# Designs tried in a protein design run: peptides against a protein of PDB entry 5ONS. Part 48

Target 1, 181 residues: chain A of PDB entry 5ONS
Amino acid sequence: MFKKFDEKENVSNCIQLKTSVIKGIKNQLIEQFPGIEPWLNQIMPKKDPVKIVRCHEHIEILTVNGELLFFRQREGPFYPTLRLLHKYPFILPHQQVDKGAIKFVLSGANIMCPGLTSPGAKLYPAAVDTIVAIMAEGKQHALCVGVMKMSAEDIEKVNKGIGIENIHYLNDGLWHMKTYK

## One batch from the design tools (peptide; aimed at target 1 K178)

Design b2_p27_3_s4 (made by RFdiffusion4, then SolubleMPNN; from b2_p27_3, 15 letters changed)
Fold by OpenDDE base, seed 3:
Structure b2_p27_3_s4 (fold): chain B 181 residues (1-181), chain A 27 residues (1-27)
Amino acid sequence: as target 1 above (181 residues)
Amino acid sequence: SEQAELQAKLEALTQEHAEELEKIANL
């Protein structure tokens, strides 16, 4: 989603959200990420304005105090940014790739099934379309946010093709955007 | 409390963040 993304080229505008819209978004975030509920007031303090940065290709980024928190495309589900996920690693279920897959993930490549079933990988139960944090062996911070294209069960059984779609990865255009006020 | 322990863990993660990310990015 952000392989060729540049803040100067791909940001269109920024809007401040009304209280009613913020309430709706918070409810959606709790529904998508139940573990975030106790932390939501810390992540999105009531006293602070919430903004949406509108980008090309129907991408929207949710921001508070300049911090990039979540993003979505075409009003689909929200994804956490890696920067938020690094602060709150529990908001997504995890999947772990082997060491050999790291360089490909960091190039923006989708994660193939063998990279999730090989020694050094850890595959946890997850349904199709689940948003997941991609971890690597020996690393504490997620290197990618992805979406399950197959269930964990099918990844193990079929062990061929795209297991997880790469949505946002370390050093992509969103990562380099850093902040926006 | 459980929340206090979790908060302390998150703060510790933040301290190690920059160094780990640099190592990952340079693989």
Scores: peptide ipSAE 0.284, ipTM 0.839, DockQ to the pose 0.106
OpenDDE base, seeds 1, 2, 4, 5: peptide ipSAE 0.243, 0.245, 0.188, 0.037; ipTM 0.816, 0.820, 0.664, 0.621

Design b2_p27_4_s1 (made by RFdiffusion4, then SolubleMPNN; its pose is not in this set)
Fold by OpenDDE base, seed 5:
Structure b2_p27_4_s1 (fold): chain B 181 residues (1-181), chain A 27 residues (1-27)
Amino acid sequence: as target 1 above (181 residues)
Amino acid sequence: EEEEKKKEEEEEKKLDEYAEELVKEYL
């Protein structure tokens, strides 16, 4: 999603949200990420304005005090930014790739099944379309936010093709967009 | 305004340092 993203070229405008819209978004975030509920007042304090940065290709980025929290495309599900995920690593289920897959993930490539079934990888139960944090063997922080294109069961059984779609990765265009006021 | 600007610059610096550490973890 952000392989060729640049803040100067791809941001269209920024809109401050009304209180009613913010409440709706908070409810949606709790529905998508139940574990975030106790932390949501810390992430999105009631006193702080919430903004949406509108980008090309129908991408929207949710921000509070300039911090990039979540993004979506075409009013689909919200994804956490890697920066938010690193603060709250429990908001997504995890999958772990092997060391060999790291360089490909960091180039924006989708995660292939062998990178999830090999020694050093860890594959956890997850359904198709589940948003997941991609971890790596021997690393502490997530390097990617992805979407399951196959179930964990099918990844193990078939062990061929795209297992997880790469949505946002470390050092992509969104990562380089550190803040937006 | 000057105190707010200094705080913003310090926050940006912390974000840069954090980003550099993570990049060093993977790259």
Scores: peptide ipSAE 0.310, ipTM 0.764, DockQ to the pose 0.227
OpenDDE base, seeds 1, 2, 3, 4: peptide ipSAE 0.304, 0.283, 0.295, 0.216; ipTM 0.764, 0.737, 0.750, 0.580

Design b2_p27_4_s2 (made by RFdiffusion4, then SolubleMPNN; its pose is not in this set)
Fold by OpenDDE base, seed 1:
Structure b2_p27_4_s2 (fold): chain B 181 residues (1-181), chain A 27 residues (1-27)
Amino acid sequence: as target 1 above (181 residues)
Amino acid sequence: EEKEKEEEKKKEEELDKYYEELKKEYL
């Protein structure tokens, strides 16, 4: 999603959300990520304005105090930014790629099944379309936010093709935005 | 004011450490 994304070229505008919209978004976030509920007031304090940064290709980035928290495309599901995910690593279920897959993930490549089934990888139960944190062998922080294109079961059985779609990765265009006020 | 400055400094130090860790891990 952000492989060729640049803040100067791809950001259109920024809008402040009304209270009713913020409430709706908070409810949606809790529905998508039930484990976030106890932390949501810390992530999105009631006193702080919530903004949407509107980008090209119908990308919207949810921000509070300049911090990039979540993003979505075409009013689809919200994805946490890696910056938020690193603070709250439990927001997403995890998958772990092997060491060999790291360089490809960091280039924006989709995660192939062998990178999830090989020694050093860890594949956990997950359905198709599940938003997941991509961890790496021997690393602490997630390097990518992805979407399961196959179930974990099918990844193990078929072990061929795209297992997880790469949505957001370390050092992509969204990562480089850092903050937006 | 002193507490706020100390909290801001601590947050900055934590952020710097975070970026250094990520660089060592991946970049």
Scores: peptide ipSAE 0.398, ipTM 0.777, DockQ to the pose 0.258
OpenDDE base, seeds 2, 3, 4, 5: peptide ipSAE 0.396, 0.314, 0.361, 0.358; ipTM 0.779, 0.773, 0.800, 0.802; seed 3 fails the geometry check

Design b2_p27_4_s3 (made by RFdiffusion4, then SolubleMPNN; its pose is not in this set)
Fold by OpenDDE base, seed 4:
Structure b2_p27_4_s3 (fold): chain B 181 residues (1-181), chain A 27 residues (1-27)
Amino acid sequence: as target 1 above (181 residues)
Amino acid sequence: SAEEEEEKKKEEEELDKYAEELKKEYL
């Protein structure tokens, strides 16, 4: 989603949200990520304005005090930014790739099944379309936010093709967009 | 507080460093 993203070229505008809209978004976030509820007031303090940065290709980035928190495309599900996910790693279920997959993940490549079934990988139960944090063998922080294209069961059984779609990865265009005020 | 802001900044810098180190190692 952000492989060729540049803030100067791909940001269209920024809007400040009304209180009612913010409440709706908070509810949506809790529905998607139930574990975030106790933390939501810390992540999105009531006193702080919430903004949406509108980007090309129907991408919207939710921001508070310039921090990029979540993004979505075409009003689909929200994804946490890696910056937020690193602070709150429990927001997403995890999958772990092997060391060999790291270079590909960091290049924005989709995660292939063998990189999730190898000895250094860890594959956890997850359904198709589940948003997941991509961890790596021997690495502390998530490398990528992805979407399961196959169930964990099918990844294990088939062990061929794209297991997880790479949505947002370290050092992509969104990562380099550190703040937006 | 100023201390909280400084700690957040430090944490963000550490994460930036982490990302850069991975880039250097694998790309």
Scores: peptide ipSAE 0.568, ipTM 0.886, DockQ to the pose 0.968
OpenDDE base, seeds 1, 2, 3, 5: peptide ipSAE 0.335, 0.539, 0.560, 0.330; ipTM 0.802, 0.877, 0.882, 0.793

Design b2_p27_4_s4 (made by RFdiffusion4, then SolubleMPNN; its pose is not in this set)
Fold by OpenDDE base, seed 4:
Structure b2_p27_4_s4 (fold): chain B 181 residues (1-181), chain A 27 residues (1-27)
Amino acid sequence: as target 1 above (181 residues)
Amino acid sequence: MEEEKKKEEEEEKKLDEYAEELKKEYL
């Protein structure tokens, strides 16, 4: 999603959200990520305005005090930014790739099944379309936010093709935005 | 409050360094 993304070229505008809209978004975030509920007031304090940064390709980034928190495309599900996910790693279920897959993940490539079933990888139960944090063998922080294109069960059984779609990865265009004020 | 902000900034810097180290190692 952000492989060719540049803030200067791909941001269209920024809008401040009304309180009612913010409440709706918070409810949606709790629905998508139940574990976030106790932390949501810390992540999105009531006193702080919430903004949407509108980007090309129908991408929207939810921001508070310039911090990039969540993003979505075409009013689909929200994804946490890696910066938020690093602070709150429990927001997403995890999958772990082997060391060999790291260079591909960091280049924005989709995660192939063998990288999730090989020694050093850890594959956890997850359904198709589940948003997941991609961890790596021997690395502390998530490398990528992805979406399961196969169930964990099917990844193990079939062990061929794209297991997880790479949505947002370290050092992509979204990562390099850092803040938007 | 200032100490907490400083800690957060230091943590963010460490994460930036982490990302750069990974880039150097694997790309």
Scores: peptide ipSAE 0.587, ipTM 0.887, DockQ to the pose 0.931
OpenDDE base, seeds 1, 2, 3, 5: peptide ipSAE 0.341, 0.576, 0.582, 0.584; ipTM 0.790, 0.886, 0.884, 0.890

Design b2_p27_5 (made by RFdiffusion4)
Pose (drawn by RFdiffusion4):
Structure b2_p27_5 (pose): chain A 181 residues (1-181), chain P 27 residues (1-27)
Amino acid sequence: as target 1 above (181 residues)
Amino acid sequence: EEEEEEELEEQQEEVEKALEEIEEEEE
């Protein structure tokens, strides 16, 4: 979603949200990520203004104190930014690719099933359309936010095709936009 | 309820550790 994204060519503007809207978004975040509920007062303090950075192709980025928290396209599901995920890794279920796939996902490639079924990779049960944190064999931190395109069981069996869609990866355009200011 | 409290404590410790590590990497 952000492979060729930068602030100049992609950010139209930034709107500050009213209380009525903030509560609604928080509710959606709770519905989508149940375990995030105890942590929202910390991630989105009552004191801080909440802004949506509007981007081309109807991408929205939720910001608090200039920190990028979540993003979505259209009114689709929210995804945590990798920076927020690094602070709270438990927000998402995990999938671990083998170390050989690291170079391909850091270049924006989708995750193929061999990257999840080969030694060094760890594939956990997941239904299709689950938003997952992509972990790497031998790495402590997540490197990609993905969406299951085939269920984990299908990935083990079919073992060919895109297993996980690469949505956001380390040092993509979104990662380079450290803060909005 | 006890299991939920334990899980929340573990996550708090993880959050603290992760914030410390990020701070060190930024320095």

Design b2_p27_5_s1 (made by RFdiffusion4, then SolubleMPNN; from b2_p27_5, 11 letters changed)
Fold by OpenDDE base, seed 5:
Structure b2_p27_5_s1 (fold): chain B 181 residues (1-181), chain A 27 residues (1-27)
Amino acid sequence: as target 1 above (181 residues)
Amino acid sequence: SEKEKEELKKQEELVKKNLKEIEEEEK
C-alpha cells in the first residue's frame, strides 16, 4: 500500500474530526481490536483532537498530536501503523517469518507460505482476512502489518503461494512519514 | 478476572519498556 508512497506527493488534505465521529471510530477500533480497549484513552486522549490525513488512492491516516496511529483504504478496516504497533505490540495477533524471508518482507513482498512453515518461522492460528503483525526470527519488533490470505491451517496444509499480504512494512513510505501535524 | 489483571500488568510493563526504547532511539 505504501511502497511508493511519498508524503509530499500523496497527501491531499487533513481534517479534524468531530466528537461524534471520533466516538464512532473508537468503537470501530475496539470492535476490530478488542485488546486495544484498555489503551485507547492513552492512545487517543479525549482532550486531544483527532485528525484524518487524506491521501491518494483513498487512503486515510488517523492521527493524534501528529502521531500516525491507524490507516485505512476506501473506508475499509483500520490497520495500526508500525509505529503504534511497536508501542503496543499486542494490538494484533502475530505471525513469525524465518530469517530468509526478512529481506523480502522489507522490500514489500507478500509473505509466501514456506516462509511461515520453515524452521525459524512460527505460525499461529488465524483465519483468512485477519490483520496480523509479521514478526521475524531473531527480531524484537514487527517488520510488517499484513493480512492473512489463507488461514493458518491452509498455509500449513498447502504450503505454497501467498500466505499473507504485505500491507505496511518497515521503511516504506508510511514509516518515513513519521509525523503529521 | 485475575488472569485479565495479570495480562494487563504485563502489557503495561511492555508498553513502558517500548516507550523508553523509542525515546532513546529518537535522541
Scores: peptide ipSAE 0.520, ipTM 0.898, DockQ to the pose 0.963
OpenDDE base, seeds 1, 2, 3, 4: peptide ipSAE 0.513, 0.513, 0.507, 0.513; ipTM 0.896, 0.896, 0.894, 0.896

Design b2_p27_5_s2 (made by RFdiffusion4, then SolubleMPNN; from b2_p27_5, 14 letters changed)
Fold by OpenDDE base, seed 5:
Structure b2_p27_5_s2 (fold): chain B 181 residues (1-181), chain A 27 residues (1-27)
Amino acid sequence: as target 1 above (181 residues)
Amino acid sequence: SEALKKELEKQKKEVEENLKKLKEEEE
């Protein structure tokens, strides 16, 4: 999603949200990520304005105090940014890729099934379309936010093709944006 | 309730550690 993303070229505008809209978004976030509920007031304090940065390709980035928290495309589900996940890693379920897959993940490549079933990888139960944090052998922080294209069970059984779609990864255009005020 | 409390405490510690590490990396 952000492989060729550049803040100067791909950001259109920024809007401040009304209180009612913020409430709706918070409810949606809790629905998508139940584990975030105890932390939502810390992540999005009531006193702080919430903004949406509108980008090309119908991408919207939710920000508070300049921090990039979540993003979505075409009003689909929200995805947490890697920067948020590095603070709150429990927001998403995890999958772990082997060492050999790291360089491909960091290039924006989709994650193939063998990279999730090989020694050094850890495959956890997850349904298709689940948003997941991609961890790596020997790394502490998430490398990528992805979406399960197959269930964990099917990845193990079939062990061929795209297991997880790469949505946002370290050093992509969103990562380099850092902050937006 | 106790299980939830324990999990929340674990998360609090994790967040605190992560925030500390991130601040150190920015300095």
Scores: peptide ipSAE 0.499, ipTM 0.886, DockQ to the pose 0.980
OpenDDE base, seeds 1, 2, 3, 4: peptide ipSAE 0.496, 0.498, 0.494, 0.497; ipTM 0.886, 0.887, 0.886, 0.887

Design b2_p27_5_s3 (made by RFdiffusion4, then SolubleMPNN; from b2_p27_5, 12 letters changed)
Fold by OpenDDE base, seed 5:
Structure b2_p27_5_s3 (fold): chain B 181 residues (1-181), chain A 27 residues (1-27)
Amino acid sequence: as target 1 above (181 residues)
Amino acid sequence: MEEELEQLKKEEEEVKRNLEELEEEEK
């Protein structure tokens, strides 16, 4: 989603949200990520304005005090940014790739099944379309936010093809955006 | 509060190091 993303070229505008809209978004976030509820007031304090950065290709980024928190495309599900996920790693279920897969993930490549089933990888139960944090063996912080394109069960069984779609990865265009005020 | 601030700084430094390590693996 952000492989060729550039803040200067791909950001259209930024709008401040009304309180009622913010409340609706918070409810949606809790629905998507139930574990975030106790932390939501810390992530999105009531006193702080919430903004949406509108980008090309119908990408929207939720921000608070310039911090990029969540993004979505075409009013689909919200994804946490890696920067938020590093602070709150429990927001998403995890999958772990082997060391050999790291360089490919960081190039924006989709994650192939062997990278999730090989020694050093850890595959946890997850249904198709589940948004997941991609971890790597021996690493503490997520390097990618992805979407399951196969169930964990099918990844193990078939062990061929794209297991997880790479949505947002370390050092992509969104990562380099850092902040937006 | 000072102890908490120091702990936060240590955590930030750890995150930074871990991220830099991940970024180097892109090459």
Scores: peptide ipSAE 0.072, ipTM 0.624, DockQ to the pose 0.071
OpenDDE base, seeds 1, 2, 3, 4: peptide ipSAE 0.033, 0.037, 0.028, 0.040; ipTM 0.585, 0.536, 0.507, 0.556

Design b2_p27_5_s4 (made by RFdiffusion4, then SolubleMPNN; from b2_p27_5, 12 letters changed)
Fold by OpenDDE base, seed 3:
Structure b2_p27_5_s4 (fold): chain B 181 residues (1-181), chain A 27 residues (1-27)
Amino acid sequence: as target 1 above (181 residues)
Amino acid sequence: SSALKKELEEQQKLVEENLEELEKEEE
């Protein structure tokens, strides 16, 4: 989603959200990520304005005090930014790729099934379309936010093709945006 | 519950540690 993203070229505008809209978004976030509920007031303090940065390709980035928190495309599901996920690693279920897959993930490539089933990888139960944090063997922080294109069960059984779609990865255009005030 | 309280406290500590680490990496 952000492989060719540049803040200067791809950001269109920024809007401040109304209180009612913020409440709706918070409810949606809790629905998508139940584990975030105890932390949502810390992530999005009531006193702080919430903004949407509108980008090309119908991308919207949710921000508080310039911090990039979540993003979505075409009013689809929200994804946490890697920066938020690094603070709150428990808000997504994890999958772990082997060391060999790291370079490909960091180039924006989709995660192939063998990278999730090989020695050094760890595949956890997850349904198709689940948003997941992609961890790497020997690394502490998530490398990528992805979406399961196959269930964990099918990844193990079929072990061929795209297991997880790469949505946002370390050092992509969103990562380099850092803040937006 | 006591279990939930403990879990939240552990998560809070983790978040604080992560924040400190990330701040150091950005400096």
Scores: peptide ipSAE 0.360, ipTM 0.847, DockQ to the pose 0.927
OpenDDE base, seeds 1, 2, 4, 5: peptide ipSAE 0.111, 0.023, 0.250, 0.027; ipTM 0.704, 0.544, 0.789, 0.596

Design b2_p27_6 (made by RFdiffusion4)
Pose (drawn by RFdiffusion4):
Structure b2_p27_6 (pose): chain A 181 residues (1-181), chain P 27 residues (1-27)
Amino acid sequence: as target 1 above (181 residues)
Amino acid sequence: SELPHFSLPEPSEEEVDEFNEEKEELL
């Protein structure tokens, strides 16, 4: 989603949200990520203004104190930014690719099933369309936010095709936009 | 390393109100 994204060519503007809207977004975040509820006062303090950074192709980035928290396209599901996920890794279920796939996902490639079924990889049960944190064999931190395109069971069996769609990866355009200011 | 922020104009009050109204309707 952000492979060729930068602030100049992709950010149209930034709107501060009213209280009515903030509550609604928080509710959606709760519905989508149940375990995030106890942490929302910390992530989105009552004191801080909440802004949406509007981007081309109807991408929105939720910001608090200039920190990028979540993003979505159209009115689709929210995804945590990798920076937020590094602070709260439990927000998402995990999938671990083998170390050989790291170079490909850092270049923006989708995750093929061999990257999840090979030794060094760890594949956990997941239904299709689940938003997952991509972990790497031998690495402590997540490197990609993905969406399951095939269920985990199908990935083990079919073992060919895109297993996980690469949505956001380390040092993509979104990662380079460290803060909005 | 960090890159400089690109300069953008601030949105008008009308635009902010319309955007928030649309969001309320959607939510």

Design b2_p27_6_s1 (made by RFdiffusion4, then SolubleMPNN; from b2_p27_6, 11 letters changed)
Fold by OpenDDE base, seed 5:
Structure b2_p27_6_s1 (fold): chain B 181 residues (1-181), chain A 27 residues (1-27)
Amino acid sequence: as target 1 above (181 residues)
Amino acid sequence: SELPMAEKPEPSEEEIEKYNEELEKKL
């Protein structure tokens, strides 16, 4: 989603949300990420304005005090940014790739099944279309936010093709935005 | 002198209101 993304070229504008809309979005976030509820007032304090950064390709980024929190495309599900996920790693279920897969993930490549079944990888139960944090052998922080294209069960059985779609990864265009006020 | 990053055009008050109204209807 952000492989060729550039803040200067791909951001259209920024809109401040009204209070009623903010409340509605918070409810949507709790529904999608139940574990975030106790932390949401810390992440999105009531006193702070919430803004949407509108980008090309129907991408929208939710921000508070310039911090990039969540993004979505075409009014689909919200994804946490890696920066938020690094602070609150429990927001997403995890999958772990082996050391050999790291360089490919960081180039924006989709995660192939062997990278999830090989020694050093850890594959946890997850259904198709589940948004997951991609961890790596020997690394503490998530490398990528992805979407399961196969169930964990099918990844193990088939062990061929794309297991997880790469949506957002370290050092992509979204990562380099850092803040937007 | 850092060339001022071309200020991305700020949306009008009307555009802001319209966007918020559209979002509110979908919530």
Scores: peptide ipSAE 0.545, ipTM 0.826, DockQ to the pose 0.451
OpenDDE base, seeds 1, 2, 3, 4: peptide ipSAE 0.542, 0.541, 0.533, 0.543; ipTM 0.828, 0.827, 0.822, 0.825

Design b2_p27_6_s2 (made by RFdiffusion4, then SolubleMPNN; from b2_p27_6, 10 letters changed)
Fold by OpenDDE base, seed 5:
Structure b2_p27_6_s2 (fold): chain B 181 residues (1-181), chain A 27 residues (1-27)
Amino acid sequence: as target 1 above (181 residues)
Amino acid sequence: SELPMAEFPEPSEEEIEEYNEELEKKL
């Protein structure tokens, strides 16, 4: 989603949200990520304005105090940014790729099944379409936010093809955006 | 539902560099 993303070229505008809209978004976030509820007031304090950065390709980024928190495309589900996920790693279920898969993930490639079933990888139960945090062998922080294209069960059984779609990864255009006020 | 954990520290510069090194191996 952000492989060729550039803040200067791909951001259209930024709007400050009304209170009612913010409330709706918060409810949606809690629905998507129930574990975030106790932390949402810390992440999105009531006293702080919430903004949407509108980008090309129908991408929207939710921000508070310039911090990029969540993003979505075409008003689909929200994804946490890696920067937020690093602070609150529990908001997504995890999958772990082996060391050899790291360079491909960081190039924007989708995650192939062998990278999730090999020694050093850890495959956890997850259904198709689940938004997941991609961890890496020997690393503490997620390198990617992805979407399961196969169930964990099928990844293990079939063990070929795209297991997880790469949505947002370390050092992509969104990562480099860092802040937006 | 999953019980939330405390806020986790941001990645160190060292960890970021380790990731960068992995990417550079492909270049």
Scores: peptide ipSAE 0.529, ipTM 0.845, DockQ to the pose 0.016
OpenDDE base, seeds 1, 2, 3, 4: peptide ipSAE 0.524, 0.090, 0.065, 0.527; ipTM 0.844, 0.555, 0.546, 0.843

Design b2_p27_6_s3 (made by RFdiffusion4, then SolubleMPNN; from b2_p27_6, 11 letters changed)
Fold by OpenDDE base, seed 4:
Formats: C-alpha cells, structure tokens, sequence
Structure b2_p27_6_s3 (fold): chain B 181 residues (1-181), chain A 27 residues (1-27)
C-alpha cells in the first residue's frame, strides 16, 4: 500500500474531525480491536483533536497531535501503523517469519507460505482476512502489518503461494512520514 | 508459546535504527 508512497506527492488534504465522527471511529476501532478499549483514551485523548489525512488511492490516516495512529483504504478496515503497534503490540495477533523472509518483507513483497512454516517461523491460528502483525525471528518489534490471504491451517497444509498480503512494512513510505500536523 | 500482551514505551528513533541494523545482519 505504501511501497511508492511519498508525503509530498501522495497526501491530498487534512481534515479535523467532528466529535460525533470521532466517537463513531472509536467505536469501530473497539469493534475491530477489542483489547484496545482500555487504552483508547490514552491513544486518542478526548482533549486532543483527531485529524484525517486524505491520500491518493483512497487512503486515509488518522492522526492525533501529529502522530499517525491508524490507516484505511476506501471503506475497508482500519490498520494500526507500525509506530502505534510498536507501543501497543497486542493490538494485532502475531505471525512470525523466518530469517530468510525478512529481506522480501522489507521490499514490500507478500509473505509466502514457506516463510511461515519453516523452523524459524511461528504460525498461530488465524482466519483468512485477519489483520496481523508480522514478527521476525528473534526480534521484538513488528516489521510489517499484513492480512491473512489463507487461514493458518491452510498455510500449513498447502504450504504454497501467498499466505499473508504485505500492507505496511518497516521503512516504507508511511513509516518515513513519521508525523503530520 | 504466548503472544506478548503488554504495552511498552514507544521506541525511540535510535532503538528503531538499532533494530534496522540487526535486521540487516540477517540479510
């Protein structure tokens, strides 16, 4: 989603959201990520305005005090940014790729099944279309946010093809955006 | 295996740079 993303070229405008809209978004975030509810007032304090940065390709980024928190494309689900996920790693279920897959993930490539079934990988139960945090073998911080294109069970059984779609990865265009006020 | 369920302070740019260096060693 952000492989060729540049703030100067791909950001269209920024809008401050109304209180009613913010409330609706918070409810949606709790629905998607139930475990975030106790933390939501810390992530999105009531006293602070919430802004939406509108980008090309129908991408929207939610920001508070310049921090990039969540993003979505069109009317799809919200994804946490890697920066938010690093602070709150429990927001998403995890999957772990082996050392060999790291290079490809950091190039924006989708994650192939063998990179999730190898001895250095850890594959946890997850249904198709689940948004997941991609971890690297022996590393603490997520390097990617992805979407399951196959169930964990099917990845293990078939062990061929795209297991997880790469949505947002370390050092992509969104990562380098850092802040927006 | 258990998944991490605790929050942590936002990593500094230095910590992320160090993480990137660690990843580069695996390339």
Amino acid sequence: as target 1 above (181 residues)
Amino acid sequence: STLPMAERPEPSEEEIEKYNEELEKLL
Scores: peptide ipSAE 0.335, ipTM 0.811, DockQ to the pose 0.017
OpenDDE base, seeds 1, 2, 3, 5: peptide ipSAE 0.050, 0.032, 0.087, 0.035; ipTM 0.542, 0.565, 0.657, 0.540

Design b2_p27_6_s4 (made by RFdiffusion4, then SolubleMPNN; from b2_p27_6, 10 letters changed)
Fold by OpenDDE base, seed 2:
Structure b2_p27_6_s4 (fold): chain B 181 residues (1-181), chain A 27 residues (1-27)
Amino acid sequence: as target 1 above (181 residues)
Amino acid sequence: MELPSAVKPEPSEEEIEKFNEELEKLL
């Protein structure tokens, strides 16, 4: 989603959200990520304005005090940014890729099944379309946010093709944006 | 998803930078 993204070229505008809209978004976030509810007031304090950075290709980034928190495309599901995920790693279920897959993930490539079934990988139960944090063998922090294109069960059985779609990865355009005020 | 019993402290920017550098070396 952000492989060719540049803040200067791909940001259209930024709007401050109305309270009613914020409430709706918070509810949606809780629906998507039930475990975030106790932390949502810390992540999005009531006193702080919530903004949406509107980008090309119908990408919207939810921000508070310049911090990039979540993003979505075409009013689809919200994804946490890696920066937020690093602070709250439990927001997403995890999958782990092997060492060999790291370079491909960081190039923006989708994660192939073998990279999730190899000895250095760890594949945990997850349904299709689940948003997941991608961990790397021997590393403590997520390097990618992805979406399961196959269930974990099918990844193990088929072990061929795209297992997880790469949505947002370390050092992509969103990562380099860092903040927006 | 079940929340962990304890939440780790927020990583420092330095820690994340170091993490990034480690990954860059793999490229």
Scores: peptide ipSAE 0.301, ipTM 0.746, DockQ to the pose 0.017
OpenDDE base, seeds 1, 3, 4, 5: peptide ipSAE 0.289, 0.295, 0.276, 0.266; ipTM 0.756, 0.765, 0.756, 0.753

